# Ledger of designs, part 193: peptides against a protein of PDB entry 6IDX

Target 1, 380 residues: chain A of PDB entry 6IDX
Amino acid sequence: KELAKLSADVTFATEFINMDGIIVLTRLVESGTKLLSHYSEMLAFTLTAFLELMDHGIVSWDMVSITFIKQIAGYVSQPMVDVSILQRSLAILESMVLNSQSLYQKIAEEITVGQLISHLQVSNQEIQTYAIALINALFLKAPEDKRQDMANAFAQKHLRSIILNHVIRGNRPIKTEMAHQLYVLQVLTFNLLEERMMTKMDPNDQAQRDIIFELRRIAFDAESDPSNAPGSGTEKRKAMYTKDYKMLGFTNHINPAMDFTQTPPGMLALDNMLYLAKVHQDTYIRIVLENSSREDKHECPFGRSAIELTKMLCEILQVGELPNEGRNDYHPMFFTHDRAFEELFGICIQLLNKTWKEMRATAEDFNKVMQVVREQITRA

## One batch from the design tools (peptide; made by RFdiffusion4, then SolubleMPNN)

Design b2_p20_5_s4 (from b2_p20_5, 9 letters changed)
Fold by OpenDDE base, seed 2:
Structure b2_p20_5_s4 (fold): chain B 380 residues (1-380), chain A 20 residues (1-20)
Amino acid sequence: as target 1 above (380 residues)
Amino acid sequence: SLFEKRMAKFRKLQEKVAKE
């Protein structure tokens, strides 16, 4: 206990480290010897002293043995561990992951996200915070190939549901530390959208063009009598598509693919449109047809609106920004659905369409409508 | 608390790691 307290002092820490004191502490953990009276309390203070000593940055985290790592991971993986030991073990693992890529690799082999989820299902918010912090650390240190897998694991209904039900909707106020870790997790999740946001459409990619064609099909062919089979000559077909793409509100009626060459929002806008069209088909069709049937110049251009809205949402959500230590703002909505960004888009595009009507907007009012919509979204 | 102190350190370290 006294050692743990003194270990916070840099002068003491320096002298203690110079005397190989930290090695003695690591060996104590490695031994796993429960024969000592008050072993759990002693171990908790040992781990505290170890953390405080390592926090001075005098000793590399890579000095720890594989046996030490396994013991610490064992305290996190075992169901019946003293809370004080568990807290310190989570903190040690987080520190190891963040400070060393080598230790990250070893820890990622020893600990599963499933084991960390179990520590979210507790009444102790500090344990929950350490568990999320460790998830965030693993996410930050994951190589690019594994980062998507971790994101998919976060998209796993189970982790999100547990966070939502046991953390966000818990019967206790969320502390600042937890709010920060939820913010970090959200930022890391949104950063996965950056790739799509910065991906330009290739106008020559047939698969991408087929998605645009699918948007047209969903909007217009579902109501067209099958007798209007596209059996009319190639020129009539092209002219028909140009009309349809105009009705969809694309800026480039001839080649809508050109509207997705701008980054941001690039292909992310097309992903949002396709999601809306497939998952919320009735809403999509209603928005498109309601505007396409207007001859009064009050048509809301869906395609242009969807692109600019996607860009706006990326700006509001700060997609691609790094987590900041001073922030703790998170959106609970992003824990409610696997595709929460696309769902947000679906809500906001309806808001945009409503606002357009209420303002009796024309194409000249487009920027004014977008400004009003931005204010509405940011106040919500 | 020890927790608050630790979390403050982790916030700084997370930000540092995110920038690397």
Scores: peptide ipSAE 0.458, ipTM 0.939, DockQ to the pose 0.845
Fold by OpenDDE base, seed 3:
Structure b2_p20_5_s4 (fold): chain B 380 residues (1-380), chain A 20 residues (1-20)
Amino acid sequence: as target 1 above (380 residues)
Amino acid sequence: SLFEKRMAKFRKLQEKVAKE
């Protein structure tokens, strides 16, 4: 206890480290020897002293053995561990992950997100906060190729539901430190959208062009009796598609792919449109057909609106921003659904379409409508 | 508290690591 307190002092820490005191502490953890009287209390203070000593930055985190890592990971993965040991073990793992890529790799092999979920299902908000902090650290240190896999994993879906039910909808107010870790998790989750937001459509990519064609098909061919065999003329067919792309509200009616070459929002806008068309087909068809039948210049251009709305949502949600130590603002809505961004887009595109009608807008009013919609979204 | 002090260190470290 006294050692743990004194270890916060830099003068004491320097002298203790110079005497190889930190090595003695690591060996105590590595031994796993439960034979000592007051073992749990002694271990808790040992782990505290270790953390406080390492916080001075005098000793590299890479000095820790694989046995030490396994012992600490064991205290996190084993049931019925003392709360004081668990908290310190989570804090040590967090520190190891953040300070060393080599330690991250070793820890990622020993601990799963699934094991950390159990520490979210407790009434202790400090343990919950340490668990989310460690998840955030693992996410931050993960290679880019693995981040998407982590996000798509069943563990992530389950993690979201557990955070929603046990943290956000818990019986206790969210403290500042938990709010910050939820903010960080949200930022890291939104950064997965950045790749798509910055991906330009390739007008020569047939698969991407087929998505635009699918949007057309869902809007116009789903209601058309299959009996109108497209007449044989390639030119009539091309002219017909140009009309359909105009009715869809694309800026480039001849080649809608060109509307997705601007980044942001790039391909993310097309992803949102396709999600709306497939998951909320009735809503999509209604919005498109309602505006496609108008010849009064009060038509809301769906394609243009969807692109600019996607861009606006990325700006509002600060997609691509890095975690800031001073922020604690998070959106509980994003923990309610796996595709929360696309669902938000689907709500906001309906709001945009409604606002357009209420304002009796024309194409010249587009920016004014978008500003009103921005204010509506940011106040909700 | 010890918790608040630790979390303050983590906030700073997470931001640092994100910028790396």
Scores: peptide ipSAE 0.535, ipTM 0.957, DockQ to the pose 0.825
Fold by OpenDDE base, seed 1:
Structure b2_p20_5_s4 (fold): chain B 380 residues (1-380), chain A 20 residues (1-20)
Amino acid sequence: as target 1 above (380 residues)
Amino acid sequence: SLFEKRMAKFRKLQEKVAKE
């Protein structure tokens, strides 16, 4: 206890470290020997002292052994651990992950997100906060190729549902620290959209063009077999497509692929349109056909609107923004669905279409409608 | 509290790591 208190002092820490005191503490953890009276209390103070000593930055985190890592990870993975030990173990793991890529690699092998979910199902908000913080640390340190796997883990209905039900909708007010960690988790999740947001459509890529054809098919040929890949369409077929692309509200009626060459929102807009068309087909068809049948110049251009709305949502959600230590704003909606961004797009595109009608807008009013929609989204 | 102190360090470190 006194050691834990004194370890916060830099002078004491320096002398203690010079005497290899930190090595002694690590060996105590490594031994795992429960033979001592008051072992749990002693271990809790040992872990506190270790953290406070390491916080001075005098010793590299890489000094810890694999046995130490396994022992700490063991305290997090075991179902019956003292809360005080668990709390400090989570804090140590987070510190190790954030400070060392080598330690991240070792910890990522020992701990799963699934094991951390169990610590979200408790009434102790501090434990919940440490667990989310560790998830965030693992996400931040994950190599780019594994970030998608972490994303998929977040997209797991279980993690989202647990956060939603046990943290956000819990019986206790969300503290600032938890709100910050939820914000960080949200930011890291939205950063996965950045790649698609910054991906330009290649107008020569047939696979990408086929998605635009699929949007047309779903809107106008709902009974047609998708296997009828539009081969080299006759001039009549090209003229038909140009008309269809106009009815879909693309800016470039001849080559709608050109509308997706601007980044942001690039391919992310096309992803949103395709999601809407496949998952909310009735809503998609209704929006497109209602506007395509209008001859009064009050048609809402779906394609243009979807692109600009996607861009607007990226701006509102600050897609690609790095986590800021001072922020704690998170959107509970993003914990309700695995495709929450696309679902938000689906809600907002309906709002846009409604607002366009209510304003009796024309193409000249496009920016005014978008501004009104922005205000509506930001207030919701 | 020790918790708040630790969380403050983590917030700073997360931001730093995100910028690396």
Scores: peptide ipSAE 0.515, ipTM 0.951, DockQ to the pose 0.848
Fold by OpenDDE base, seed 5:
Structure b2_p20_5_s4 (fold): chain B 380 residues (1-380), chain A 20 residues (1-20)
Amino acid sequence: as target 1 above (380 residues)
Amino acid sequence: SLFEKRMAKFRKLQEKVAKE
């Protein structure tokens, strides 16, 4: 107990480390001997002292043995561990993951996100915070291939639902530390959109062109009686599609694929449009047809609006930016759905369409409408 | 608290790691 307190002092820490004191603490953990009276209390103080000593940055985290890592991971993975030990073990693992890529690799083999999820289903917000902190550390340090797996694990309805129900909708106010970890998790999740945001459409990719054609089909062929399939030649078909792409509000009516060559938002805009069209078909059709049926210059160009809205959402959410230590602003909505970005897009495109109507906007007012929508989104 | 102190250090470390 006294050692744990004194270990916070840099002078004491330096002297204690010079006396190989930290090695003694690590060996005590490595021994795993539960036979000592008051072992749990002693271990909790040992782990506290270890953390305080390591926090001075005098000793590299790489000094820890694999046995030490396994013991600490064991305290996180085993049921019925003392809360004080669990808390310190989560903090140690998080620090190890962040400070060393080699330790990350070892810890990622010993701990699963599923095990950490169990520590979110508790009433202790400190445990919850350290569990999310460790998830965030693992996510941040993961190789690109493993980040997608972790994202998929986070996309697993389970982690999001647990965070939502046990953390965000908990009966306790969210502390600043938890809010920061939720923010970090949100940022790391949205950074997975960066690839799609920076992917240009290939106008020669038939599969991508077929998606644009599918958007047209969903919007216009759903109402067309099969009798009006004009059997007329290839040129009339091209002219018909050009009209449809104009009604969809693409900037390039002849080749809508060109609208997706700008990055950001690149293909991410097309992904959002397709998601809206398939998952919220009635909303999509309504938005498109309400504007396509207008003979007045007050039509809201859906295609252009969807692209610019996607770009704006990426800017608001800071897609591709790393988490900032000073920020703790998170959106609870992003924990409600597995496709939260696309759902946000679906809400915001309706808001845009409404705002366009309310402003009685024309194509010349496009940027003004987007600015008003930005203000509305950022204030919500 | 120990928790608050650790979390403050953690935030700084996250930012450092993110910048590397």
Scores: peptide ipSAE 0.028, ipTM 0.675, DockQ to the pose 0.894

Design b2_p20_6_s1 (from b2_p20_6, 13 letters changed)
Fold by OpenDDE base, seed 2:
Structure b2_p20_6_s1 (fold): chain B 380 residues (1-380), chain A 20 residues (1-20)
Amino acid sequence: as target 1 above (380 residues)
Amino acid sequence: SSRRFKLRKERMEKAAREAA
């Protein structure tokens, strides 16, 4: 206990480290010697002292043995561990993952996200916070292939449901530290959109052009059998499509694919439009047809609006930016839906369409409408 | 506890910069 308190002092820490004191503490953990009276209390103070000493940044985290890592991981993976040991073990693992890529690899083999989820179901907010912090650390340090797997695991309804029900909707106020970890998790999740946001459409890619054609089909040909192969377009059919792409509100009515060559938002805008058209078909059709039937110059160009809104949402959500340590603002909606970004887009495109009508906007007012919509989204 | 939170914060920032 006294060692744990003294270990917070940099002078004591320096002297203790110079005396190989950290090695002694690591050996105490490695030995696993449960034969000592008050072992759990002693271990909790040992782990506290170890963490305080390592927090001075004098010693590399790579100094720890595989046996030490396995012991600490064991305290997190075992169901019956003292809360004080568990809390410190989670904190140590987080620090190991953040400070060493080699330790990350070893820890990622020893611990599953499923084991960390069990620590979210407890009433102790500090344990929950350290569990999310460790998930965030693992997410951040994961290679790109594993990030997608973790994203898919985060897309697992279970983790999000548990965070939502046990953390966000818990009967206790969320502390600043937990709010920060939820924010970090949100940012790391949104950064997965960066690839699509920076992907340019290839105007020569037929599969991508077929998606644009599908948007047209859903809007205007909802009753017509998909049996009309896209390839048999006579010049008359191309002229019809140009009219339809104009009604859809694309900037380039001849080749709408050109509207998706701008990055950001690139293909992410097309993904949002397709999601809206497939998942919220009635809303999509209503927005498109309501604006396509207007001859009064008050038509809201859906295609242009969807692209610029996607870009705006990426800017608001800071897609591609690293988590800011000063921030603790998170959106509960992103823990509620599997496709939260696309759902947010679907809400915001309706807001845009409403705002356009309320303002009696024309194409010349486009930027002004977008500014008003931005203010509405950022105040919500 | 507050100091640990700040240090972890700084480490996370560092780790985020190293992962970018």
Scores: peptide ipSAE 0.119, ipTM 0.794, DockQ to the pose 0.854; fails the geometry check
Fold by OpenDDE base, seed 1:
Structure b2_p20_6_s1 (fold): chain B 380 residues (1-380), chain A 20 residues (1-20)
Amino acid sequence: as target 1 above (380 residues)
Amino acid sequence: SSRRFKLRKERMEKAAREAA
């Protein structure tokens, strides 16, 4: 207990470290020997002292043994561990993951996100906070190829549900520290969109052009039996498509693929449009057709609006930016849906379309409408 | 606890910069 208190002092820490004091503490953990009276209390103070000493940054985290890592991971994976030991063990693992890629690899072999989810189903918000912090550390330090797999995992869907039900909708006010960890988890999740946001459409890629054609089909051919496509010549079809792409509100009516060559938002805008068209088809068709029949210059250009809205959402959500220490703003919606970004887009595009109508906007008012919509989104 | 949370945030930001 006294050692744990003194370990917060840098002068004491320096001298204790110089005397190989950390090595002694690590060996106590490595032994796993429950033979001592008050073992749990002693272990809790040992882990506290270890953390306080390591927090001075005098000793590399790489000094810890595999046995030490396994013992700490064992305290997190075991169902019946003292709360004080669990809390400190989560904090040690978080620190290990953040400070060393080598330690991350070893810890990732010993612990699953599924095991950490159990620590979210408790009434102790501090344990919940450290569990999310460790998940965030693991997510941050994961190789890029594995980040998407972690996000797509059933464990991640379950994690969102558990966070929503036990943290966000919990009977206790969310503390600033928890709010920050939820923010970090949100940022790390949305950073997976960066690749698509920075992917330019290739106007020569037929598969990508087929997506744009599918958007046209869903909007205008939904009632037409695909069998009755009249054998009208290839040129009449091209001219018809140019009209359809104009009605869809693309900037380039001849080659809508060109509208997706700008990054950001690149292909991410097309992904959002396709999601809306497939998952919320009635909403998509309504938005397109309400504007396609207008001859009064008050048509809302859906294609242009969808692209600029996607870009705006990326800016608001800071896609590709690192998590900021000072921020704690998270959106509960990101824990309610599997495809939260696309669902947010679907809500915001309806808001944009409504705002456009209410303002009686023309194409010249486009930037003003987008500014009003930005203010509405950021206030919600 | 507050000091420790700050140190962790700083470490996370550092780790994020190293991962970018």
Scores: peptide ipSAE 0.135, ipTM 0.801, DockQ to the pose 0.895; fails the geometry check
Fold by OpenDDE base, seed 4:
Structure b2_p20_6_s1 (fold): chain B 380 residues (1-380), chain A 20 residues (1-20)
Amino acid sequence: as target 1 above (380 residues)
Amino acid sequence: SSRRFKLRKERMEKAAREAA
């Protein structure tokens, strides 16, 4: 107990480390010897002292053995572990993951996100916070190829529902530390959009062009009697498509694919548009048709608006930026929807369309509308 | 970060007091 307290002091820590004190503590954990009176208390203080000593950054985290890692992972994965041991074990694993890529690899083999989810279902907010912190650490340190798998695990309705029901909607005020971990989780999840945000459309890719054709089809052909399939010549079709792309509000009505060559938001804007068109078809059709039927120059250009809104949302959400230690702002919507970004886009595009109408905007007012919409989104 | 260390320290100190 006294060692754990003193280990917070850098002078004591330096002297204790110079005496190989950390090695002694690690060996106590590695031994797993339950024969001592007050073993659980002793272990809890041992883990506290170890963590406090290591937090001075004097000793590399890579000094720990595989046996030590397995013991600590065991305290997190085993049922009926003392809460004090569990808390410290989660904190140690978090620190290991954050400080060493080699330790991350070993820990990722020993612990599953599913095991960590069980620690979110408890009433102890400290345990919940450390569990999310460890999840975030694993997410942050995951190789790019594995991040999507982790995100898919987070995209599991189960994890989001557990966080929502047991953490966010819990009967206890969310502490600053938990709010920070929820923010971190949000940032790490939205950063997966960076690839699509930075992906340029290939104007020659037929599959990508087919998505634009599908947007046109959903907007204009879904209500049209199939009898009016214009059997008219190739030139009339091309002229018709150019008109349709103008009505959709693309900047390049001849080749809308060119509007998606700018990064950001690249293909992410097209993904959002397609999601809106498929999942919220009535909303999509309404927005497009309300603006396509206007001859008064007060039409809101949907295509341009969707692209610029996607870019704006990426800027507001700081897509591609690392989590800031000073921030604790998170969007509850992130935990309520499987496709939270696309749903946010769907809400914001309606807000944009409304704001455009209220302002009686023209194409010249576009930037002013976007500024007003930005202020509205950032205040919400 | 120094802030994480501080928060962890505060948590560990609190947990150490509650375990005592």
Scores: peptide ipSAE 0.027, ipTM 0.615, DockQ to the pose 0.047
Fold by OpenDDE base, seed 3:
Structure b2_p20_6_s1 (fold): chain B 380 residues (1-380), chain A 20 residues (1-20)
Amino acid sequence: as target 1 above (380 residues)
Amino acid sequence: SSRRFKLRKERMEKAAREAA
């Protein structure tokens, strides 16, 4: 107990470390000898002292043995561990993951997100915070391929549901520490969009062109009587498609693929459009047809609007930015939807279309509409 | 302690910078 208190002092810590004191503490953990009187209390103070000592940054985290890692991971994975030990164990694992890629690899093999989710289903917000902090550390340090897999996994969907139900909708006010961890989780998840945001469309990629064609089909052919025989010449078909792409509000009516060659938002805008068209088909068709049937200069160009809105949302959500220690703002919607970004896009594109109508905007007012929409989104 | 939490935040930000 006294050691744990004194270990916060840098002078004491330096002297204790010089005496190989950390090695003694690690060996106490490694021994796993539950036979000692007051073992749990002793262990809790040992782990406290270890953390305080290591927090001075005098000793590398890579000094820890695999046996030590397994013991600490064991305290997190076992259901009947003292809360005091669990808290410190989560904090140690978080610190190990953050400070060492080699330790990350070892810890990622010993602990699953599923085991950490169990620590979210408790009333103790400190335990919940440390569990999310460890999840965030694992998510941050994961290779990009594994990070995407983690995000797509059922565990991540379940994690969001558990966070929503047990943390956000909990009967306790969210502390600044928890709010920060929720913010970090949001940032790390939205950063998975960066690849698509920075992916340029290849105008020669047939699969990507087929998506644009599918957007056209959903908007115009779903309601049209199948009786228009495919026999009108290839030129009339191209001219007809150019008209349709104009009605869809693409900037390049001849080759809409060119509108997706600029990054940001690149292919992410097309992903959002396709999601809207498939998941919210009625909303998509309505937005397109309401603007395509206008003979006045007050049509809202869907294609252009969707691209610029996607870019704006990426800017607002700071896609690709690192989590900042001073931030604690998170969006509850992120935890309510599996496809939260695409759903947010679907809400915001409707808001944009409404705002465009209310402003009686023309193409010249486009930037003004976007600014008003930005203000509306950032105040919500 | 609030101090430990701050140190962890600083470490997270550092780790994020190193992962970028």
Scores: peptide ipSAE 0.117, ipTM 0.790, DockQ to the pose 0.847

